Peptides against a protein of PDB entry 9GMZ. Designs and how they scored, part 48

Target 1, 343 residues: chain A of PDB entry 9GMZ
Amino acid sequence: TGFPLELLTRPATERLAYFENYTVAHPRLKEVYEILMRTIAEPAGASFIFVYGASGVGKTTLRLRVEQKLTELALPKLESDRARVPVVGIEAIAPESRYFNWKEYYTRALITLEEPLIDHKFDYGVRGISRDNFGKINVESKVVAPALRRALENALIHRHPDVFFVDEAQHFGKVASGYKLQDQLDCLKSLANMTGILHCLLGTYELLTFRNLSGQLSRRSVDIHFRRYCADSPEDVQAFKSVLLTFQQHLPLAETPNLVDHWEYFYERTLGCIGTLKDWLKRVLSDALDREATTITLKDLQKRALSVAQCQKMFKEIQEGERQLSETEADVQNLRSALGLGA

## One batch from the design tools (peptide; aimed at target 1 T1 K241)

Design b2_p20_6_s1 (made by RFdiffusion4, then SolubleMPNN; from b2_p20_6, 11 letters changed)
Fold by OpenDDE base, seed 2:
Structure b2_p20_6_s1 (fold): chain B 343 residues (1-343), chain A 20 residues (1-20)
Amino acid sequence: as target 1 above (343 residues)
Amino acid sequence: MEELRKLLEENRDVQPVLPP
């Protein structure tokens, strides 16, 4: 089934919003979603989940779908436990300096934990944290990071989310020294241990460097690789074509564009990353709606495509990440062989 | 609670559709 035909009579803003909100449940997204949901339900003593994959593979979409599902599943219980928050999701901010801003991180997490919809208001036990008339948290400038951490620990214990999501978590690794990176890992580990809350770090392959620095985190972590589609796999090519077919049916235009016939060009400019594909199509749809166009053409696609140079840079970053993972898999096989465990 | 339910209902229209 395509888009609702009534959208063709609606404003361009509603037509664009429909496509923005539309999500294709493609095989890799479904697979990672099922693994992640299972791991959240049964963490088996894990304190961390690492979800890594290419930029634009769809990690944020995965997070949002899991957040939605966890919230839906918790609704019947939230009637009896109004203090509970099912899930917390934040984005780690790239440091403007050589130092990660923990004060901002804790503040953002606290703000997310105290959404206006939460009936039960929590006392943080920290002076200089207040709420406005809309329930929005205000943190006074005098409040120091250690106090905000204690407030967050108390809030996480009280709200008891099933998982704490940190998107763009590779930003924790963007510190000037290995020592400071270890301190950040120890900080996150301490937060997870003190609260008993499972942390899920989503990020690019740069997250692997962060993960590999702590042999103690590796023992208490579950790894989930969110792979892109690969052109050397017939199954992956078919899945990518099916995504294009679905998107062409859900572009709210009078004439359905033929995206599938251009699958190689779409693959060349997205590297098999569905988020990159969606963002590209969204830009092209916006341009088409602004022109009151009945369809999109290859020329419209080309106008909004990533450059070959951008794709080459992104591809090198992907190849390096995929290589590091392949080496780790080979090391496991070599270890098994050396232990006399059959391949 | 009712607003959260409403938000979730509004978000239900955003459910992942499996490709054909």
Scores: peptide ipSAE 0.009, ipTM 0.407, DockQ to the pose 0.019
OpenDDE base, seeds 1, 3, 4, 5: peptide ipSAE 0.008, 0.006, 0.010, 0.009; ipTM 0.406, 0.386, 0.406, 0.405; seeds 1, 3, 4, 5 fail the geometry check

Design b2_p20_6_s2 (made by RFdiffusion4, then SolubleMPNN; from b2_p20_6, 12 letters changed)
Fold by OpenDDE base, seed 5:
Structure b2_p20_6_s2 (fold): chain B 343 residues (1-343), chain A 20 residues (1-20)
Amino acid sequence: as target 1 above (343 residues)
Amino acid sequence: MEKLRELLEKNKDVKPVLPP
């Protein structure tokens, strides 16, 4: 079934919002979603989940769908436990300086965890943390990072989320020396241990650097690879074409555009990353709606496509990440062979 | 890019399927 035909009579803003909120349940998203949901439900003593994959593969979409589902599943319990928050999710910001801004991280985490809709007010016992008239947390600039950490630890213990999400988590590592990266991981490990809250770090293949630095985290972490669709696999090409077919039916335009006939061009400019595809189609849809166009043309697609240079850069980053994972898989096989367990 | 085009050409006849 396509988009609701009633949208054709609605404002451009509502038509765009429909497409923005629409999620294709493609095979890789479904697989990673099921693994992530199972791991959150049964962490088996894990303190961390690492979700890594190409930029624009759909990690933020995955996070938002999991957050929604965990919230829905918690509703019956939230009626009896008004202090509980089922899930909390933040995006890590790229540091402007050589040092990760822990003060900003803790502040954003506290603001996100203490949603204004939470009836049960918690006193952090920290001077300079207040609530406005809407119940939103305000943190004064004078509050130091150690005090914010204690406030976050207390808030996480009190609210007891099933998982704490950190999106774009590669930003922890971008400017830190290897030693500072270890300190950051030890800080996160300490936070997870002190609170008993499962942490899920989502990011690019740069997260593999984090995974390799802590042999202690490795014993308490679950790894989830969110793969792109590969052009060398007929099954992956079929899935990618099926996503295009689904998107063309869910673009709220008077005439259904033929996206599938241009699948090679879509693949060339997305590298099999469905998030990149969706963002591209969103930009093109916005332009079409602004012009009151009946459909989308190849020329409209070309105007909003990533440049060949951008695609070449992204492809190199993907190939390096996929190579590192393939080497790790080979190392596991070599270890199994050396232990006499067979390949 | 050339290698990518070769891979795409090999899979050109693969048909899309609507999710259930």
Scores: peptide ipSAE 0.121, ipTM 0.782, DockQ to the pose 0.849
OpenDDE base, seeds 1, 2, 3, 4: peptide ipSAE 0.028, 0.021, 0.017, 0.022; ipTM 0.486, 0.451, 0.466, 0.454; seed 3 fails the geometry check

Design b2_p20_6_s3 (made by RFdiffusion4, then SolubleMPNN; from b2_p20_6, 12 letters changed)
Fold by OpenDDE base, seed 4:
Structure b2_p20_6_s3 (fold): chain B 343 residues (1-343), chain A 20 residues (1-20)
Amino acid sequence: as target 1 above (343 residues)
Amino acid sequence: MEELRALLKKNKDVQPVLPP
């Protein structure tokens, strides 16, 4: 089934919002979703989940769908426990300075955890944290990072989310020395241990650097690889073309564009990353709606495509990440063979 | 890029399937 035909009579803003909110249930997203949901339900003593994959593969979409489902599943319990928040999701910010801004991280986590619509307001026990007239948290500049950490620990314990999501988590790794990266991991590990809350870090292949830094973290982590669609696999190409077919049916335009005929061009400019594809189509749809166009053309696609140079850079970054994972898989097989467990 | 184009040509005839 395509988009609701009634959208063709609706404002451009509503038509765009429909497409923005639409999610294709493609095989890789479904697979990673099922693994992630199972791991959250039964963490088996894990303190961390690492979800890594190419930029634009769809990690944010995965997070939002899991957040939605965890919220839905928690609704019956939230009626009896009005203090509970089922899930917390934040995006890590790239540090402007040489050091990760923990104060900003804790502040954003607190703001996200303490939704204004929650009736039961928590007392943080920290001076300089207040709520405005709308229930939004305000953190005064004088509040230091250790105090914000304690406030977050207390809030996480009190609200007891099933998982704490950190999107773009590779930004924790943007530190000038390996020593400082270990300090960041020890801080995150300590927060997870003190709260008893499962942390899920979503990010690029730069998250693989965290796997090798602490053997204790590795013993308490679950790894989930969110793969792109690969052009060398006929099954992956079929899935990618199927995503294009689905998107063309869900573009709220008077004339259905033939995206599938341009699949090679879409693949060249997205590298099999469905998030990149969706974002490209959103830009093109927005342009078409602004012009009151009946359809989108190849020229419209070309205007909003990533450049060849951008795609070449992204492809090198992907290949390096995929190589590192392949080496890790080979090392596991070699270890199993050396232990006499067989391949 | 050239390798990618070669792979794309190899799988050109693969047909899309509508998700259930």
Scores: peptide ipSAE 0.109, ipTM 0.778, DockQ to the pose 0.839
OpenDDE base, seeds 1, 2, 3, 5: peptide ipSAE 0.107, 0.052, 0.093, 0.082; ipTM 0.781, 0.739, 0.779, 0.781

Design b2_p20_6_s4 (made by RFdiffusion4, then SolubleMPNN; from b2_p20_6, 12 letters changed)
Fold by OpenDDE base, seed 2:
Order: sequence, then structure tokens, then C-alpha cells
Structure b2_p20_6_s4 (fold): chain B 343 residues (1-343), chain A 20 residues (1-20)
Amino acid sequence: as target 1 above (343 residues)
Amino acid sequence: MEELRKLLEENKDVQPVLPP
């Protein structure tokens, strides 16, 4: 089943929005989605879930689909519990300074958690936090980070989300010289412990460095590796080709482009990352719609491709992350062998 | 992985030639 043919008579903005909102349910996304949904439903005393993988693998898409599903599943309960928010999701911001801005983090979390449409309004017990006439949270500049933390702790307890998502969570690892990354971890642990709310940190392989620094988090964390597709796996190549086939069917153009025949070029310029692929196709589709083109050509693809130098940089970052994980798997096997548990 | 690295290194200075 392709795109709705009526889109061909619709404005370019609607055609682009269709493709933007379209999600391919590819094997790795489905696998990680099922693991994540199961872990959220049955955390088994875990306080953290780490979802790590390459930039552009689709972590944000995963988060948004889980947020949507958790919201859908909560709807019947939300009718009776007007204080509950089923899920909260934020993106951690790269600090402009050498220090992670906890004040900004807590403020964004509070704003996201306090949906204006929620009937039950919470009192934060903190001076300088107010609501406007639309129920939107306003935080005065005088409110300090420790007060915002207490407000967030109280709000999370009161709203009781099934999970608190933090996207781009590798940014917690950006600490100044002399500050310990451990202090950032201890801050997050304390927030999770004080609230009883499961935290899901999504990030690049830089998140592994953050995870590995705390032997205490490892005991209360679940790890989910969101892998890219690998060209050395026939199954992964077939899955990647199937994604290309699905995207070509869902590009709202008069003539279906042949993406599958160019799968190697798509792989070279995406490294098997489906988010990178989608973003590339979105740019090319936008250009095609602006020209009122009937299809997408290889030349159109080439104009919006990542450079080889960008791909080489991204690939080095991926290889380092995949290497660190492989070493961890080998260490587990060595430990099992040393304990006499067998292979 | 090593093959992809080599391919990227080889293609670094090559403008993508459209197949005919």
C-alpha cells in the first residue's frame, strides 16, 4: 500500500507533511520498540533504561512512538485520574557553557510535564513558578536550580508518568574540568529514587561512557542497543532494501522513484541509519515539490546527500561505539568462563 | 565495516558519477 493518491492534488505542504509523519516499521525499530515497551511495563526494579545507538538511527522516532502508545494506553485511566500524565519526554540540550544547565533542564521538564489541558493543576510549593491564563508554566529567573528540582520531584510524584524520557542524554556527560561526571549521574539517580519514576535516557554511543562510570547504575539499569543495519549481514541488507522500497511507495510523487536499485549508494551515505535516510529523502522531496517535479532522480539525491567526509566522521564514531560494546560482551564471556559457568 | 571505510576513502575525491 502506497501513499493516498489524493495527495497528488493537495498542496506541497500537505504532501511533505504526509512523508514527515510517515514511519516505516522496520525490524530494528520494531525490536527495540517491543523491548522498550515491555521494560516500561515491567521494569523489575530498574530505575533507568539506556537506549544507545548511532546518530540518525531513529531514537527520536522510537521515543515519539512509545510516547504515543503510552498515551493511547493510558486514556481510559486518565478519565478517572485527572492528575496523571502518562509519559513525559524532553530533549537534553548541549550546554553553551562547560556546565550542564540543570536549571534549564528542570524548567523544560516542568513545562513538558504540566500540560495546560490537564484539569488538576499542581501547586509546586515554589515561589516564582506560576501559570498564565492558558495554564502554561512560567518560571521566574530568580528561581534557583535546587528549587526547580524540588518542584520537578513533586510534580513527577503527583503526575506519576510511566516513564520520563530524556533524548540526547549524552549531553549530561558534558562537564567542566574538575567536575565529576559521577555528580551528574548521582543527580539523576536521586531524581529517579525520590520520585519512583523510571527514567529512559536515549543517546549516542557517548552515553556508554556515562553509563560505565557508575557501577551502581548498572545494577538498576536496562540497556537497549539500537543497532544500525550492517552491510555484512544479508538479513540487514534485505531489511534496508525493504525500507527503501517502503519509502519509494510513500513518497507522494506522480511517478514512483526507484530507490532500491541504488541501495548501495543509500547505504554508503546513511551507514544503515534509517533516520538519516528519512531526513535525506525529506530534503529531496521538499526540493522536488518546490519544482513541481513528477519524480526524484539520482541527481536530486546527490544534491542533498551527506558528503563522504561527513560519512567518514560518522562512521568512525559508530565504529568506536560498536567496539566498546563488543569489548563489554567479551568481558562478560571472560567473566563467565572465569566463574566456571561455561560458554 | 572495513570495506565500507575503504569505499568511503576511495570515493572522497570522486564526484558521484550518475550511472548512464
Scores: peptide ipSAE 0.026, ipTM 0.462, DockQ to the pose 0.062
OpenDDE base, seeds 1, 3, 4, 5: peptide ipSAE 0.006, 0.007, 0.016, 0.000; ipTM 0.356, 0.400, 0.397, 0.392

Design b2_p20_7_s1 (made by RFdiffusion4, then SolubleMPNN; its pose is not in this set)
Fold by OpenDDE base, seed 4:
Order: sequence, then C-alpha cells, then structure tokens
Structure b2_p20_7_s1 (fold): chain B 343 residues (1-343), chain A 20 residues (1-20)
Amino acid sequence: as target 1 above (343 residues)
Amino acid sequence: SEEEEMERLKKLAEEFDEPL
C-alpha cells in the first residue's frame, strides 16, 4: 500500500498535506495508544495519566490520534448531548519568565474547550468571557488567572470531556524552586479533583520529576513510557527499518526513494524517534516538491538533517531520562525484595 | 538473506499502514 497515485497530479500543498496527515502505526505507538485508550475508558480512580518519552518520539501524534478516536466514538452521543465535548487537548507553553503563565494556560484551555461547533451556550460565571457570533470564546485582557481557573472548572464540569490533554507538560516543571513545582502540581491536582476530569500530561523525561514530588499524585496516576527504538535491539531495528519502508511508500513522489538503505543514517539523526523522523522527511519532501523533484536523495536528506551536535545533545538528554527510569525500576525491585515480594 | 529481510520488512510495513 502507498499514497494515492492521483496526488502526483495535485498541487505541492496537497501532496505535502497528505504526508503531514499520514501516520505510521508503528509498534510503540500502537502499544501506548492501546494503553492510553483503555486507561481513558476505565480510569479506575486515576485522576492523572503521565505519558513520558524522548522529544520527538511521537507524543503529539499519539495525542491527536486519541483525540480523533474519542471524538469519533462520542459522535452518536453528542447528537443528544450538545453540551458535551468528548476530549480537549492543549499544548503547555514554555514560560518566558521564571513562572508558568497560568492565565495563558487557562485562556488556551477555554478557547480549545469551546469549539465553534458547540451550539450550547454556557455562562462561565465570569465577566469578560464571551462568545463571538461564531461561538468562539473571547477572553478580555482584564480577566485574572483565578477567574479564568473558575471559568475553566465550570466549563470542564459542563462539557465533561473524557480526558483533558496537556502536551509539552514538562513546562509546568520549569520552576526555579521545588516548592513552586509542588504548588503547580497541587494546582493541577485541585483542577482535576474539582472538575472530576481525567488529566493526561504528555511530556519529556523531565515529567518524571512530577512523580517524585507528589506521593498523592502517584496514588492517582497511571504512567505510560513512550519508548524510542533502540539500535541494540534487533526487533527495534527491524521496526525502525519497517517505519522507513512505510514512509517511503507514502512520500507522494514519482519515484519511490530507498530510505531503508540509509537506515543507519536515519537512526543516527533521529535517535530512534519516529516523530523526529517524520518531521525530517516532511522538510525534505517540502524541498523536493518546491524543486519539482521526482525523488529524494541522500544529499536532500543531509540538507535537512539535525546536526551531529544537536543529536549528541538530544542523546544525552535521552540517556539521562532512561537512566532515571532504570533507577526507579531498580528501586521498585529493591523495595519488592525488601518487602519479601519476588523481584 | 537480504531478500528475506526485505520480505519481513514489507510484512511489518503493511501492519504499520493499518489505521490506529
């Protein structure tokens, strides 16, 4: 199977959009998707899901696919309950200051929760929050963070999503003191408890700091490790090569490029992260389409590759995260052994 | 063989082309 051949006669924008929207259902993505979907369906008293893994592993792709699926599954019920939103997903912004911008977070959450397609008008009980003529939320600059929080709490209760996604959630942790990080966690915990809405935080291995700071979150959280592919695993190498083979079939070019022959170079410059791979191929495809090229060459790949220095930095960050997880797993085993439970 | 590897890769690629 491959791209629709009709795309070869279509504009470069349509050809690029096809590849952008294409998702390889690779083993690690399928595994995490199934765990996440099951956990959302049956939270078992969990208030949080943590999805952590390397930058560019595919967490945003996972989120978008789950959001799509939850929306599709909810459609028959939404005809009768026009107030309900099945899912809400936002990206946490890196703070420009030493403090997370809660005002911006709540504003973005409200805007995302209140899609124009929602006919059911809701009063947020906060002055300066309104809907435009298209049903889009408008938040006046005078609205303060505590008022936006109450508006979001009320909106989440009223819209009752199955899950609230926060992508790039490690940005909550970019607080200069452990005390302020605890305050952020207590704020998120309070929001989840007040609304009764399951929160899913997706982020880098920096999200592991959240596990260590809140012994109360740990009792009400499910943890999902989104692993990269490792070159020391033959199965992971085979999966990674098969991802390359799948992508080469879905590049809307006249001549199918042989990406598999360059698998080591792809691995070197992606560290086994499929999101990084897709983004790289997307940039290279865009350049090829702009040149009206029939295929992609190694030289085209090299032009858009991450530098060796970038890869070395990313690899150190991955190794530190994987090390912290391995230490945590060892600590669990040591605790089990000390409790007289088998390893 | 390289051919057997390529056949295995093709089978996995078919599984990866299935929607989630």
Scores: peptide ipSAE 0.340, ipTM 0.903, DockQ to the pose 0.902
OpenDDE base, seeds 1, 2, 3, 5: peptide ipSAE 0.327, 0.323, 0.332, 0.333; ipTM 0.901, 0.900, 0.901, 0.901

Design b2_p20_7_s2 (made by RFdiffusion4, then SolubleMPNN; its pose is not in this set)
Fold by OpenDDE base, seed 3:
Structure b2_p20_7_s2 (fold): chain B 343 residues (1-343), chain A 20 residues (1-20)
Amino acid sequence: as target 1 above (343 residues)
Amino acid sequence: SEAAEMAALEKLAAEFDKPL
């Protein structure tokens, strides 16, 4: 199936929004989605889920699709429990300073958890946290991080989400000189333990450093590797070409562009990361709609491509992450063999 | 053949077009 042909008569903003909201159910996304949904339903005493993979692999798309599904599944319960929020998702901001801003994190989490449409007013017991006349949370500048933490703990207990998502969670690794990354993990672990809420941290391969630092987190965490497509795998190449074919059918243009014939160029500039591909196509679609173009050309693609230097940097970061995982898998096999457990 | 490759891609694309 393709895009609804009626979109060709609609404003450029609506045509772009259609493509932005469109999700290709590619094999790696589907696999990770099924594992994540199962783990949220049956956490088996886990307090954390780590979803790691290349930048632009599609982790934010995964999060949004899981948030949507959890909301849909919760609707019958939300009619009886108006205080409940089924899921909460935030993106960790890269601090302007060398320090992770916990005050900002707690404030953003509170604002996201306390949607204006929730009729149930909760008193946080913290001076300087209020709701405005529109039900939006306002946090006064004088409120300190320990007070915001207590407010978030109380809000998470009261709203009882099935999971708390933190996207771009590698930004927790931005610690000052003299602070350990372990102290940040202990703060998150304490929040999860105090609230009883499952935390899902989505991020780059830098999240593997969190796993290595805390043997106590490894006992209470589930790891999910969101892999890219690899050009050395014929199956992965076929899947990647099929993703291009699916996207070309869903670009709301008068003439369907041939993206598949350029698959090698798309692979070179995305490294097999479908999120990077979607973002690239979105930029090119926006430029085409602004020009009232009937189709997308190779020249239009080249204008909005990542530079070779950007791709080389991203590829080095991917290779280091994939290497660390391969070493860990080999260490597990060596440990099993040494224990007399079959491989 | 190129036609057989394209038919295989179209089949996979139709699976990927299904909602999650």
Scores: peptide ipSAE 0.452, ipTM 0.936, DockQ to the pose 0.931
OpenDDE base, seeds 1, 2, 4, 5: peptide ipSAE 0.026, 0.015, 0.436, 0.435; ipTM 0.623, 0.433, 0.935, 0.935

Design b2_p20_7_s3 (made by RFdiffusion4, then SolubleMPNN; its pose is not in this set)
Fold by OpenDDE base, seed 5:
Structure b2_p20_7_s3 (fold): chain B 343 residues (1-343), chain A 20 residues (1-20)
Amino acid sequence: as target 1 above (343 residues)
Amino acid sequence: SAAEEMAKLQELAKQFDQPL
């Protein structure tokens, strides 16, 4: 099956939007999605989920699909409980300053949790937090971070989401000189404990630093590794080629481009990361639609590819993350052997 | 064969075209 052929007569904006909204249910995404959905449904006393993997592996796509599914599943309950929000998802922003801005984090979390479409007004008990005439949260500049935290705690308790998503969560690691990364983790742990809300942190392999910092969090966290496809695995190569085949069938162009024959070039410039692949194809599709082109050529692909220098940088970051995971697996085996549990 | 490889890729592509 491919794109609806009627799209060929539709505006370029609608053709692009179709491809942007299209998701390939590739094996690694499906696996992580199923694990994440089960863990959210049955946390088993977990307070945190860590989803880590390469930049551009598809973590944001995973988040958005889970948010959609949780919203769909909650609709029948939201009719009876108008105060409830099924899910809240934010992106942690890279601070302009060297230090993570908790005031900005709490403000964004509160704004996202308190969408204008929520009829049930809540008093946060904090002066300088109000709703405008459209029901949008307004936070006065004078409101301090501890007051915003209390407002967010109260809002999370009242709205009771099934999960709180934080994308790009490696940005919590940007601490002031002399502050411990542990203090940031203890702050998040306190927020999860005070609210009873499950937190899901999505990010790069830099999140492994958070996993290793707290033996207390390890007892209350679930770890999910979102792997890339590896060129040394025939099964992963076959899956990657099949993703290319699926995308070429869903590019709303008059002539189906042959992406599969260029699989090695796609692998070289994506490192097996399907998010990077999709974003590349979006850029190339946008250029093709702007030119009213019938298809995509290798030259069109080359024009929007990541540079070799970008790929080399990304690959070093991946290798370091994969190395840290392999060392952790060896440490588990060494611990089991030292405990007399056998290999 | 190349035809058998393409047939296998097409079968996987149908699975990947399913909703999550």
Scores: peptide ipSAE 0.439, ipTM 0.935, DockQ to the pose 0.912
OpenDDE base, seeds 1, 2, 3, 4: peptide ipSAE 0.431, 0.436, 0.437, 0.429; ipTM 0.933, 0.934, 0.935, 0.932

Design b2_p20_7_s4 (made by RFdiffusion4, then SolubleMPNN; its pose is not in this set)
Fold by OpenDDE base, seed 5:
Structure b2_p20_7_s4 (fold): chain B 343 residues (1-343), chain A 20 residues (1-20)
Amino acid sequence: as target 1 above (343 residues)
Amino acid sequence: SAAEEMERLKKLAEEFDKPL
């Protein structure tokens, strides 16, 4: 199946929006999606889920698809419980300062949780938190972080989401010495424990540093590795080629481009990361639509490709993350052997 | 063969085109 042919008569904005909203259900995304959905449905006493993988592997796509599905599944319950929010998701921002801005985090979380579309308005008893005429939360600059935390705790308890997503969660770690990172993890742990809300942290392999710091979090966390496709695996190469074939069928252009013949070049410039691939194709599609082009050429692809230097940097970050995971797996086997449990 | 590979890729693409 391909894109709806009627899109060829539609404005460039609609054609681009179609491709933007299109999701390839590739094996790694499907696997992680199924694990994540199951873990959210049955946390088994977990307070945290860590989803880690390469930049551009598709973590944001995963989050959005899970948020959509959780919302759809919650609709029947939301009719009876108008206070409930099925899911909440925020993106962590890299702090400009040497300190994580908890005030900003709590403010953004509260604003996201208290979207204007929520009919059931609750007063959290915090002076300087108000709603505008549109129902949007406004937080005055005078409100201190401990008050915002209490407001967020009350909001999370009252709204009772099935999960709280934090995307780009590696940004919690950028500021902290190992000790300060522990304090941040203890703050997150306390928030999860006080609210009873499952937290899902999505990020790069830098999230592995969080996993290693808290032996108490590890007992209450589920780890999900969102892997890239590897060129040394024939199965992964086949899956990657099939993703290219699927995308070429869903590019709303008059002539279907042959992306599959260029699979090695696509692999070189994406490192097997499907999010990076989709973003690249989106940029190239936008340029093609702006030019009223009938198809995409290799020159069009080359114009929007990541530089070799960018790919080399990303690849080093991936190799370090994959190495740390492999060492952790070996350490588990060594521990099992030392305990007499066998390999 | 290249034709057999393409047919296998098409079958996988049909699976990947299904909603999550």
Scores: peptide ipSAE 0.413, ipTM 0.931, DockQ to the pose 0.942
OpenDDE base, seeds 1, 2, 3, 4: peptide ipSAE 0.412, 0.402, 0.403, 0.404; ipTM 0.931, 0.928, 0.928, 0.928

Design b2_p20_8 (made by RFdiffusion4)
Pose (drawn by RFdiffusion4):
Structure b2_p20_8 (pose): chain A 343 residues (1-343), chain P 20 residues (1-20)
Amino acid sequence: as target 1 above (343 residues)
Amino acid sequence: PIPPVPLPDEPLPPTPALEP
C-alpha cells in the first residue's frame, strides 16, 4: 500500500492535505480506542473517564475519531428522538485568574449545546438566558453561576448526550490554594451524578494530580492510560519502526525515503509519541515540497526537529507520569495482605 | 497491507535527549 500516485501531478497543497488527513491505527491507539468505546457504551455508574497520556500521544485525535464514530450511531437513533445530541465535546479554558473560572466553563458548555431545533427545548430553566433567534445562545452577565449551572444541568438532562468530553482537563488544576483540588473535581462529580452523563476527561500527565483524591472519586472514575512506545520492550520498538515504515510508504514524494534506518534518531526526538512523530514528518514534508525535493534527507529532518532541552523536559514529565501510573504484583499482594484476605 | 518489521537485534543506547 501507499499514497496514490496521482498526487504527484497535483500541486504540493494537495499532497500536504493528503498527509494531514492521513492517520495510522497503531496498536496502542487501537487498544485505547477500543477500551474508551467499550467504557462509553456502558459506563455503569462511573462518572469519569480519565485518559492519561503524554503530550502528542494522540488524545485529541482519539477524541475526534470517537466523536465521529459515535455520531454514526445517533442517526438511526434520531428517528426515535428528534432532539438528542449524541456527543458534546469542549476544551477546558486556562484561566487568567488564579482559579479556574467555573462561570465561563458553564457558559461555553451551554453554548456548545446549541441546536437548530431550539424550539424543542423551550425554556432552559432560568431567566436571563435565551437564543437571540440568530442561531447564537445569549447569556447575561448578571446571571450567577449557580443559576447557569442549573440551566446546564436541565439542558443536559433534556438532551441526554451519550458522553461529555472535556479536552485538556489539566486546566482544572488551576487553583488559588493547596486544598481546593478535591473540590474542583467534586463539583464536576456532582454535575455528572445529577445529570447522569459520563464526563470523559482528557489531559497530559499533569492530570495525575486528579487521580485518587477520595474513595468516592476513586469509584466514580475509570482510568485509561494512553501509553507511549517505550524502547525497553522489543515489541514496542518493532511497533514504532513499523509506524515509521507506514509513514515512509504514505508520504507523497517521488521516491520513498528510508526512515527505518534512522529509527533511533526519531525515537530520540519523539520519545515514541505518534502525534509528535507525525507533526515532525508533516513539517519536514512541507519544507521539502517548497523546494520540490524528490526525497527526505537526514539534514531536512534535523533542520525542523525538537531541541534537546525540550525532549529532556518531555522525558522527565513522561518518566514521572509512568512512575506514578505503574502497577506491579507487589501492589496487588500488599492490598491483599492489608485487606486480610490472604493469598 | 504492509507487513511489520522484525524485532531489533540490540537495545537502544542512552542519548543526551534521554538524560534529564

Design b2_p20_8_s1 (made by RFdiffusion4, then SolubleMPNN; from b2_p20_8, 8 letters changed)
Fold by OpenDDE base, seed 4:
Structure b2_p20_8_s1 (fold): chain B 343 residues (1-343), chain A 20 residues (1-20)
Amino acid sequence: as target 1 above (343 residues)
Amino acid sequence: SLPPVPLPEKPLPLTPTQLP
């Protein structure tokens, strides 16, 4: 089953929106989704979940699907508890300065927790936090980070989400010294402990630095590796080709493009990352729709592809992350063997 | 050279996009 054929008579905006909203249930996404949903339901005293993987592997898609499912599962409870928010998701921003902007982080988290459409409005007890005529939170520039933190702690306690998502969480690690990174981790730990809210940090392999810095965090964290598809695995190549077959059937074009025949080129320019693949196809589809084209060509693909130099850089970053994980797994096996725990 | 992996016969299922 492909896209609804009726889309061919619809505006380019609707055709593009269909593809944008389309999500392939590929094996790695399903696996990580099941692990993450289980961990959120049964955190077993964990305060943190780390989801790490290559840039463009699909972490944001995973987050959005989990947010949707948690919202669906919470609906019966939300009717009785109008203060509750089932899930909160924010994206961490790369700091413009050498220091992570905690004030901006707390402000963004507060804005996300207090959507204008939430029926039950909460008073933060903090001067300089107000709502506009539309119920949107406004934070005055004079409000200091410790006051915003208290407001966020109170909001998280009051709204009681099942999980707090932070996407692009590697941006917490972009500080000039290991000491400053420890302070940031201690701030996050304290926020999780004070609120009792499970935090899920999603990020690149740079997020592994957080795991290594705190033995106390490691005791209260669950790690989830969102792997890319590897060309050296026949099963992964088959899964990647199946994703291409699925996407070619769901591109709302009059003539179905043959993406599968170009699978090696798609792999070369995505490194087995399905998010990167989807974003590439979205750009190419947009260009095709703007030209009222019946299909996409190899030339259209080439025009929107990442450069070889970009792919080489991204691949080195991925290989370093995969290596660090492989070494950690080997160290665990060596430790088990040294302890007389059979393999 | 890895042996050629056969082409998938069917697409992967869509993840639910709509709340019921």
Scores: peptide ipSAE 0.031, ipTM 0.507, DockQ to the pose 0.060
OpenDDE base, seeds 1, 2, 3, 5: peptide ipSAE 0.016, 0.021, 0.029, 0.008; ipTM 0.420, 0.453, 0.568, 0.451; seeds 2, 3 fail the geometry check

